Peptides against a protein of PDB entry 3B8E. Designs and how they scored, part 40

Target 1, 230 residues: chain A of PDB entry 3B8E
Amino acid sequence: PFLIFIIANIPLPLGTVTILCIDLGTDMVPAISLAYEQAESDIMKRQPRNPKTDKLVNEQLISMAYGQIGMIQALGGFFTYFVILAENGFLPIHLLGLRVNWDDRWINDVEDSYGQQWTYEQRKIVEFTCHTPFFVTIVVVQWADLVICKTRRNSVFQQGMKNKILIFGLFEETALAAFLSYCPGMGVALRMYPLKPTWWFCAFPYSLLIFVYDEVRKLIIRRRPGGWVE

## One batch from the design tools (peptide; aimed at target 1 F90)

Design b1_p21_5_s3 (made by RFdiffusion4, then SolubleMPNN; from b1_p21_5, 19 letters changed)
Fold by OpenDDE base, seed 3:
Structure b1_p21_5_s3 (fold): chain B 230 residues (1-230), chain A 21 residues (1-21)
Amino acid sequence: as target 1 above (230 residues)
Amino acid sequence: KLELLKELEKKTLELAKKIMS
């Protein structure tokens, strides 16, 4: 998110501190939980045919799959960001290159897509209004991501939710998201203004998309063992 | 910890602004 802010010169979609909160608060526990996840029996009992080539290929395929999931997560966050800004008069195309004027406190007549002028304070309120739902969107999408990462080829419905540490991680990241979204002072401290509860549901389509994507991927793997989708 | 994170954010943003200016 921060890289896109720099490259595209758009208003900051998610603060650096918030990103750190994701890395340390939401991703760490789940990552640990996945490390302790019981290995998929069919994968771990399978001896590599060629230890040198099969290991490398497998790592590349896994990396690609997780890269795709990460891209979907980012798209979900940016979708929420663009929706909020569009609802406030800033269409996505208008945001490109706007950062310089957006962040300049001496410019108080930045025009939106409809010709309305925005003061520095007004547009900062809108910017910070985007931070919270962006973060929450990422967390909600991570629910799906964390669950699907438990297995490589088996359906979530087949594997189940046996890892108590993973479940704890899901609750922890959700609690953190709620804390950052609704605790008084977070708007000042982290530039995350309070989020309407309805926005929590905005990310659900993307979570569902990840679930569907992974289930389809796993289905293909089961039907075509050793395929490039694995 | 929070103060440190805020300071890091501030510095990072300032640096980004300088690079893009």
Scores: peptide ipSAE 0.015, ipTM 0.297, DockQ to the pose 0.021
OpenDDE base, seeds 1, 2, 4, 5: peptide ipSAE 0.014, 0.007, 0.013, 0.005; ipTM 0.353, 0.269, 0.283, 0.296

Design b1_p21_5_s4 (made by RFdiffusion4, then SolubleMPNN; from b1_p21_5, 19 letters changed)
Fold by OpenDDE base, seed 1:
Structure b1_p21_5_s4 (fold): chain B 230 residues (1-230), chain A 21 residues (1-21)
Amino acid sequence: as target 1 above (230 residues)
Amino acid sequence: IEKLLEEFKKKVEEEALKLMA
């Protein structure tokens, strides 16, 4: 997300606080839950593994999977970002290169796609309005990611939600998202303005996409063990 | 890729901190 911000010179889609909340707040407990589940799964896997080849393949697979999921998460976040800005009069094409003027405190007449002039304060409100939905989008997409990443090969439907820590992580990140989105003062304190409940649903298609993607991936892996997709 | 992503996240955090600063 930040690369696109730098490359495209668009207004900041995801604030630092939001990033920190994602990394420390939403990812930590789920990561721990996954680590425990992996450890448990590894303990249960009594099959003689070739530790060198299986570790390397597994690391590459995990890396690719997380990279792909991360890209989908970013796409989901950016989609939400562009939708919010478009609803506020800034079409995606208009945002390209706008950052310089957007961040300039002395320019109070930045025009949107419809010719409306925006003051610096108004622009920052809109920017900060994007941070919360972006965060929430990531959280909602992470629900799918965490549920999916629970198993390397099995469908979520096959393994179920047995990991209480994972479930707790999902609730924690959701509670954090709700807290950051709706608690009074978060807009001032964290530059995360309140989120319309409708924005929670903006991420759902991407969560579903990740879910379908990974289920398809796992299905391919199950059907073609040792394939390049693995 | 995880390392790259972590490095990227770190760079993002650093740049974001610079922007806040």
Scores: peptide ipSAE 0.006, ipTM 0.295, DockQ to the pose 0.025
OpenDDE base, seeds 2, 3, 4, 5: peptide ipSAE 0.000, 0.000, 0.000, 0.000; ipTM 0.289, 0.280, 0.260, 0.275; seed 3 fails the geometry check

Design b1_p21_6 (made by RFdiffusion4)
Pose (drawn by RFdiffusion4):
Structure b1_p21_6 (pose): chain A 230 residues (1-230), chain P 21 residues (1-21)
Amino acid sequence: as target 1 above (230 residues)
Amino acid sequence: FIFSFFFSIIIFFIIVFILFF
């Protein structure tokens, strides 16, 4: 968000005070939960994991979580950003502009008068909104992520999907998300009431592609064991 | 109003930079 927020002055899609509410507020229990996820093979069958080569974090990881999924998630919440403006003052070709606040009303876009009314408001579309829908969209993509990372080489199919803990936290996350999105009050120091019917399902189209994606690779990694690029 | 805007930008950048490090 901030990166694009610079390349094309298209208003702060994700908020800072909003970031400190996902890794340190949303994905919390899920990260923990992952730990309770059980085995994946006869482990005591493999040579000790060398320490110099086989690391913990590496390209294999970053590439598949920063340069792959991290992206597909990105669009999803970024897509929702537009819909959150679209059904309010959509600038899919417009937007791209510094939105000052000492001016008050004197400008707008796409047949409007947004000002002191819709200036305290002109942002209420990202503050109380957009950030929120983007926020939720991130959570919403985090579902399939917290299930495509549940396993490292087996389809969630012929593999246990019985992580009682994860599941009851995958909701204890998705729920908190709503309570943090409709919390009558603290919503001040935070975001605002989204349109439950759709101001949620926006990223939903995406969470899928995620689950659908890596699910194939795993099955790809298999049908071709020695594996290639995968 | 202008001062508050600037202060907000500064705070924002500081936060962003902290997050980068």

Design b1_p21_6_s1 (made by RFdiffusion4, then SolubleMPNN; from b1_p21_6, 19 letters changed)
Fold by OpenDDE base, seed 2:
Structure b1_p21_6_s1 (fold): chain B 230 residues (1-230), chain A 21 residues (1-21)
Amino acid sequence: as target 1 above (230 residues)
Amino acid sequence: KIKEELERLKKLLEELEKLLK
């Protein structure tokens, strides 16, 4: 998020404190829960390899899983960010290079994509309105990603939800998201304005698409081992 | 192959992040 903010010169999609809450609160507990996930049935069917090689392969698989989760989360968050700004009159193309004028408190006539002028205060309200849905979108996407990342090749339906720690992690991150979204003072402390309940559902289609995509991918991998889809 | 390309992209982003910090 911060890289895109700098490179594209767009309004800040997510506050620094909120990023820290994601890294420490929503990512860490689910990540730890994945370490206790049951071994994949296909890995267990393989002959014991050299323990050093197996450890390296497992570390690589875990690193790839974490990397993909973080990337998909960022994409989901940005999707929600662009949707909210578009609903408020700022199309994605118009946001490019807008940061300088957006963050200048002395400019009170920043135009949206439709020629509507926005004061500094109005712009900051819209910006902070994006922070909470961005965070919630990350959590909702994490539900799918964590479940999907349990296995590389097996379907979620085949592996099942046997890890109670993972289920607890999903509940904890959801509770944290609800707390940060609705607790009084979060707008001042974290620049997270209260979230309308409808925004929880905005991320669901995206999460579902990722889920379906990954299940299809896994199905292809099972049918065509060593294919380009890996 | 897609995963490998995603990992390469991630590494590039991490390097960019280090340069910008």
Scores: peptide ipSAE 0.006, ipTM 0.252, DockQ to the pose 0.034
OpenDDE base, seeds 1, 3, 4, 5: peptide ipSAE 0.005, 0.000, 0.000, 0.000; ipTM 0.252, 0.237, 0.289, 0.266; seed 3 fails the geometry check

Design b1_p21_6_s2 (made by RFdiffusion4, then SolubleMPNN; from b1_p21_6, 20 letters changed)
Fold by OpenDDE base, seed 4:
Structure b1_p21_6_s2 (fold): chain B 230 residues (1-230), chain A 21 residues (1-21)
Amino acid sequence: as target 1 above (230 residues)
Amino acid sequence: KLKEELELLEKLLKLLKELLE
């Protein structure tokens, strides 16, 4: 998110506080939970691989897959960001290069895509209105990510959800998201304005996309053992 | 900006602490 902010010079889509909440609140517990995930049934049945060649290839492929998932997560967040700004009169194309003027408190006549002028205060309200939905979008997308990460080869339907810690992590993320989104004073204190309940659904297509992507990947692995997708 | 972010972080930590107590 931050890289796109710098490259595209768009208004800040996700604040530092929300990033910290993701890193500390939403990623830490799940990461721990995954460490305690039960061994995948197929791993226990796998024949010894060549530890030199197969390990390196697998690590690269895993890294690439997680990188792709991360890109989908980022796209989900940015989608939510662009939707909110578009609803407030700022089309995506208009946001490109707007950051400099957007963040200048002395410019009170920044025009939206429809020629409406926005004061600095008004712009910051819209910006902070984006922070919470972006955060929530990431959390919702992470639900799918966490569910799929527990297995490499087996479908979620085959392996099931046995790790209680993982389930706890999902609830913790959701509770944190709800707290930050709806607790009075969070808009002022953390620059996270209250979230409309409908915005929770904005992330669902991306969660589904991640889920489908991973299931397809796993299906390919199952059909082509030793393929490049492993 | 950094100062503001640090202040926000401090507020967050305080709130989290209060929530955990």
Scores: peptide ipSAE 0.020, ipTM 0.417, DockQ to the pose 0.054
OpenDDE base, seeds 1, 2, 3, 5: peptide ipSAE 0.014, 0.014, 0.000, 0.000; ipTM 0.371, 0.314, 0.268, 0.204

Design b1_p21_6_s3 (made by RFdiffusion4, then SolubleMPNN; from b1_p21_6, 20 letters changed)
Fold by OpenDDE base, seed 1:
Structure b1_p21_6_s3 (fold): chain B 230 residues (1-230), chain A 21 residues (1-21)
Amino acid sequence: as target 1 above (230 residues)
Amino acid sequence: KLEEELKELEELLKLLKELLE
């Protein structure tokens, strides 16, 4: 997100505080939950054919899969960001290169896509209004990520939600998202203004996309054991 | 309680924000 912020020169889609909330608050419990996840039976039965090569290949494949999931997460966040800004009069094309003027507190007449002038304070409110939904989007997408990371080959439907820690992790990150979204003062404290409940659903397509992606991946793995998709 | 932990997290995040700004 920060790289795109710099490259595209758009208003900040996700603040440092929200990044910290993701890294420390949202990712921690899920990571712990995964650590306590029951080992998949097929993983335990796998013997490396060539320990050196198979380990390296497996690490690369895992890294690639997580990279792809991370890409989907980022896309989900940016989608939510652009939707919110568009609803406030800033179309995506208009946001390109706008950061310089957006962040200038002395410019109080930045025009949106419809010619409406926005004060610095108003712009910052809209910017901070994007932070919470972006965060929530990441959380919702992480639901899928966490669930799919539970297994390597088995479908989510096959493995089920057996890990209580996983369920707790999902609850915790959701509760954190709700807290950050609806607790009074979060706008001032964390630059996270209250979120409309409807914005929780904006992430669902991307969550679903991750599920579909992973299920397809797992299906391919099941059909073609030892393939590069594993 | 989760609520208490969330409040603590909020406080920590506030502190971090202050340190980073």
Scores: peptide ipSAE 0.013, ipTM 0.347, DockQ to the pose 0.036
OpenDDE base, seeds 2, 3, 4, 5: peptide ipSAE 0.011, 0.005, 0.000, 0.013; ipTM 0.331, 0.282, 0.262, 0.334; seed 4 fails the geometry check

Design b1_p21_6_s4 (made by RFdiffusion4, then SolubleMPNN; from b1_p21_6, 20 letters changed)
Fold by OpenDDE base, seed 2:
Structure b1_p21_6_s4 (fold): chain B 230 residues (1-230), chain A 21 residues (1-21)
Amino acid sequence: as target 1 above (230 residues)
Amino acid sequence: KLEEELKELEELLKLLEELLL
């Protein structure tokens, strides 16, 4: 998120405190829950041909999977951010390079994509309005990612939700997201303004897309074992 | 004055974010 903020010079989509809440609150508990997930029966039956090379390959595959998950989460958050700003009159193209004027409190006539002028206070309200749904989008995407990552080849529907720790982690993330979104004072303390319940649903199409993509991927892996998609 | 302090804090938080991410 922050790299895109610097490179694109866009308004800040996610504050530092919210990032810390994601990294410490929403990423750690799921990661712990995944450590207790039962390894897929097919992974456990494969004796490592060479323990050193197969460990390195597995570590690389795990690292790539975590990196890909983080990228997918960021894309989901940015999608929600751009939707909210577009609904408030700021199209994505107009946001490019706008940060300098956006963050300047002395400029009270920043124009949106439709020529409407925005005061500094109005801009900051919109910015902080983006932080909460960005965070919630990450949590909702994490639901999908956690559920799909428990299996490499088997469908989620075949293995089911047997890990009670994973289920608990999903509820804890949801409770944390609800607390940060609706607890009084979070707008001042965390720059997370209260989230309208409708914004929870903005991430669902994206989560559904991830589920469909992963199920299709797993279906291809099952049909063509040893293909480039593994 | 409070707005200035808030802005300075925001800048510090942004710098911290650059270091952590």
Scores: peptide ipSAE 0.014, ipTM 0.293, DockQ to the pose 0.209
OpenDDE base, seeds 1, 3, 4, 5: peptide ipSAE 0.008, 0.006, 0.016, 0.006; ipTM 0.309, 0.282, 0.355, 0.295; seeds 1, 4 fail the geometry check

Design b1_p21_7 (made by RFdiffusion4)
Pose (drawn by RFdiffusion4):
Structure b1_p21_7 (pose): chain A 230 residues (1-230), chain P 21 residues (1-21)
Amino acid sequence: as target 1 above (230 residues)
Amino acid sequence: SIYFFIFLSAFFFFVIFFFVI
């Protein structure tokens, strides 16, 4: 968000005070939950994991979580950013502009008068909004992520999907998300009431592609064991 | 049409973002 927020002055899609509410507020219990996820094979069948080569974090990981999924998620919440403006003052060709606040009203876009009314408001579309819908969309993509990372080589199909803990926290996350999105008050130091019917399902089209994606690779990694690029 | 334009713009910015990375 902040990166694009510079390349094209298209208003702060994700908020800073909003970032400190996902890794340190949303994905919390899920990250924990992952730990309770059980085995994946006869483990005591493999040579001790060497320490110099086989690491914990590496390309294999980063490439598949920063350069792959991290992107697909990105569009999803970024896509919702537009819909959150679109059904209010969409600028899919417009937008791209510095939105000052000492001016008050004197400017707008796409047949409007947004000012002191819609200036305290011109931002209420990202502050109380956009950030929020983007926020939720992140959570929403985090579902399938917290299930495609549940396993490392087996389809969630012929593999246990019985992580009682994760499940009851995948909701304890998705729910908090709503309570943090409708919390009558603290919503001030935070975001605002989204349109439940849709101001949620925006990223939903995406969470899927995620689950659908890596699910194939795992099954790809298999049908071809020695594997290639996968 | 609006939604299609949003998709195109978003996709365009996504491509830019992708290449930056």

Design b1_p21_7_s1 (made by RFdiffusion4, then SolubleMPNN; from b1_p21_7, 19 letters changed)
Fold by OpenDDE base, seed 1:
Structure b1_p21_7_s1 (fold): chain B 230 residues (1-230), chain A 21 residues (1-21)
Amino acid sequence: as target 1 above (230 residues)
Amino acid sequence: DLLKKILETALKLYKKLLELL
């Protein structure tokens, strides 16, 4: 998110406070819950990792985590961001290069795609209105990410949802996301303005895409062991 | 074929969501 903000010079899609709420709030309990996951049924058929030759973080893991899944998550967030700004009169093409004028408090006549002028205060309201739905989008795609992280090779349907701590983590992160989004005073304290309930559904296609993409990946790994997809 | 069906379903859901918004 922040890299595209700099490169494309668009209004800030996700605030620093909302990032901290993800990293310190919604992601911690789900991540800890993975330590309580049951071993995969085939774990004893795998050779032990060689500590001298096998890296814990390999190129395949980096490609999957940052290059594939992380990009799908980011696309989900940006989709929500662009839709909200388009509903407020700012089409995606018009946002390119707009950041400099958008963030200037002395410019009170920034035009949208329809020629409507926006004050600095109005622009900051719509910007902060994007931060909460982007945050919620990340939480919704994290549901799929957490579920796919249960296993490396087995399908989630083979492993099942037996980890009660992981299920608790999914409810906790969702409840925390709802609390941060709708609790009175969060707009002043965290600059998190309340979102329409319909915005929660914007992330669902991306969450489903992550889940199905990983299930297909795991199916390929099971059918063709030792491929570049592992 | 499965990946294509998934992409097509995701695109259909995406279009439907865009129409609902």
Scores: peptide ipSAE 0.011, ipTM 0.349, DockQ to the pose 0.044
OpenDDE base, seeds 2, 3, 4, 5: peptide ipSAE 0.000, 0.005, 0.007, 0.007; ipTM 0.222, 0.296, 0.371, 0.319; seed 3 fails the geometry check

Design b1_p21_7_s2 (made by RFdiffusion4, then SolubleMPNN; from b1_p21_7, 18 letters changed)
Fold by OpenDDE base, seed 1:
Structure b1_p21_7_s2 (fold): chain B 230 residues (1-230), chain A 21 residues (1-21)
Amino acid sequence: as target 1 above (230 residues)
Amino acid sequence: ELLELIKEAALKLYDILKELL
């Protein structure tokens, strides 16, 4: 998110406070819950890792986590961001290079794609209105990410949803996201303005895509052991 | 309209992923 903000010079899609709420709030309990996951049924068929030759974090894991899943998550957030700005008159092409004028408090006549002028205060309301749906989008795609992290090779349908701590984590992160989004005073305290309930559904296609993508990946690994997809 | 936009974006993302795989 922040890299695209700098490179494309667009209005800030995700605030620093919302990032901290993800890293210190919604992601902690789900991540801890994975420590209580049951071993995969085929674990005894795998050779032990050689601590001298085999890296715990290999290039394949980095490629999968940051290059594939992380990019899908980021695209989901940016999709929500661009839709909200487009509904407010700012088309994606018009946002390119707009950051400098957008963040200037002395410019009160920034035009949208339809020639409507926006004051600094109005622009900041729209910007902060984007931060909360982006945050919620990340939480919704994290549901799929958490579920796919249950196993390395087995399907989630083979492993099942027996980890009660993981289920609790999914409810906790969702409840925390709802609290941060709708609690009175969060707009002043965290610059998180309330979102329409319909915005929660914007992330669902991306969450489903992550899940389907990982299930297909795991299916390929099971059918073709030792491929580039491991 | 939002559901259609979501569907189109999901399809575009799927196509990008399919080209990258």
Scores: peptide ipSAE 0.013, ipTM 0.277, DockQ to the pose 0.161
OpenDDE base, seeds 2, 3, 4, 5: peptide ipSAE 0.000, 0.010, 0.010, 0.009; ipTM 0.172, 0.290, 0.272, 0.271

Design b1_p21_7_s3 (made by RFdiffusion4, then SolubleMPNN; from b1_p21_7, 18 letters changed)
Fold by OpenDDE base, seed 5:
Structure b1_p21_7_s3 (fold): chain B 230 residues (1-230), chain A 21 residues (1-21)
Amino acid sequence: as target 1 above (230 residues)
Amino acid sequence: EILELIRKATLELMEILKKLL
């Protein structure tokens, strides 16, 4: 989000506070829950990792985390961001280069795509209105990300949802996201304005895409061991 | 309108998943 903010000079899609709420709030318990996941059924048939040659974090893992799944997550967030701004009169093409005037407190006549003028205060309200749905979008796609992380090779359907701590983590992150989104005073304290409940559904197609993509990847690994997707 | 389209698409995808599972 922040890189696109700089490169495209668009209004800030996701605030620093919301990023901290993801990293320290919604992701921590789910990540810890993976330590309690049952071993895959074939783990004892695999050769042990050679600690001298095999890195724990390899290029394939980085590609999956940042280059594939992370990109789908980012696309989901940006989709929500662009939809909200378009509903408020700012089409995506009009946002390019708009940041300089958008962030200037002395400019109170920034025009939208329809010629309506927006004051600095009005612009900041719509910007902060984007932060909460972007945050919620990340939480919704993280549901799929957490579930796919249960296994490296086996299907989630083969593994099942027996990890009660992981299930608790999914509820905890969702409850925390709802608290941060709807608790009175969060607009002042965290610059997170309340969102319509319908915005929670904007991420569902992307969450599903992550799940399907990873299940297909795992299926390919099972059918063709030693492929580039492993 | 966009939200309604997303909702419909989500429901259709969920139905497809239920048939695949």
Scores: peptide ipSAE 0.015, ipTM 0.328, DockQ to the pose 0.042
OpenDDE base, seeds 1, 2, 3, 4: peptide ipSAE 0.005, 0.000, 0.000, 0.000; ipTM 0.293, 0.198, 0.193, 0.253; seeds 2, 3 fail the geometry check

Design b1_p21_7_s4 (made by RFdiffusion4, then SolubleMPNN; from b1_p21_7, 19 letters changed)
Fold by OpenDDE base, seed 5:
Structure b1_p21_7_s4 (fold): chain B 230 residues (1-230), chain A 21 residues (1-21)
Amino acid sequence: as target 1 above (230 residues)
Amino acid sequence: DVLELIKKAALELMEKLKELL
């Protein structure tokens, strides 16, 4: 998010505080819950890793976590961001290069795509209105990410949802996201303004995309062991 | 209109996911 903010020179899509809430709040309990997941049925049939050649964190795991899944998460967040700004009169093309004027408190006549002038205060309200839905979008996509992380090769349907701690983690992160989104004073304290409940649904296509993509990946791995997708 | 369409699609998807899970 922050890299695209700098490169495209667009209004800030996700605040630093919201990023910290993801990293320290919503991700910790779900990540710990994976330690209690049941081993895959085929784990004892796999060759042991060679400690001299095989790293625990290999390029494949990094590519999966930060490359593929991370990109889909970012796309979901940015989609929500662009939809909100478009509904408020700022089309995506108009946002390119707008940051300098957007962040200038002395400019109170920034025009949207329809010629409507926006004061600095109005612009910041819209910006902070984007932060919460972007955050919630990440949380909703994290549901799928957590579920797909239950297994490396087996389908989630083969593994099932037996880990009660993981289920608790999903509820905890959702409850925390709702608290941060709707608790009075969060707009002042965290710059997270309340969002319409409809914005929670903007992430669902991306959550499904992650789930389907990973299930297809796992299916390919099961059918073609030792392939480039492993 | 787009938000309503997304909401409808998301609800249908959630119901399908609940049936599959």
Scores: peptide ipSAE 0.009, ipTM 0.277, DockQ to the pose 0.039
OpenDDE base, seeds 1, 2, 3, 4: peptide ipSAE 0.006, 0.000, 0.008, 0.006; ipTM 0.221, 0.198, 0.262, 0.219

Design b1_p21_8 (made by RFdiffusion4)
Pose (drawn by RFdiffusion4):
Structure b1_p21_8 (pose): chain A 230 residues (1-230), chain P 21 residues (1-21)
Amino acid sequence: as target 1 above (230 residues)
Amino acid sequence: SLSFENFSEYLTRLSQLFSTV
């Protein structure tokens, strides 16, 4: 968000005070949960994991979590950003502009008068909003992530999907998300009431492609064991 | 709803705002 927030002055889609509420507030229990996920093969069948080569974090990881999924997620919440403005003052061709606040009203876009009323408000579309819908969308994509990373080489199909802990935390996350999105008060130091019917399902179209994506690769990694690029 | 006229009006108002400042 902040990167694009510079390339094209299209208002702060994700908030800072909002970031410190996902890794340190939302994906918490899920990350923990992952730990309780059980085996994936006869482990005591493999040579000891060398220490110099086979690392923990590496390209194999980063490329598949920063340069792959990290992106598909990105669109999703970025897409919701527009809808959150669209059904309010969409600028899919417009927007791209410094939104000052000492001016009050004196400007707007797409047939409007947004000012002191819609200036304290002009932002209420990202502050109480956008950030929020983006926020939720990130959680919403985090579902399929917290299931495509549940396994490392087996389809969640012919593989246990019985991580009692994860499941009951995948909700204990998605729920908190709502309580953090409708919390009557602290919503001040935070975001605001989204339109439950849709101000949620925005990223939903995406969470899928995620699950659908890596699910194939795993099955791709298989049908071709020695594997190629995958 | 989206037009070049609206974009031009925005720029005009923005120029007027800069002049006022």

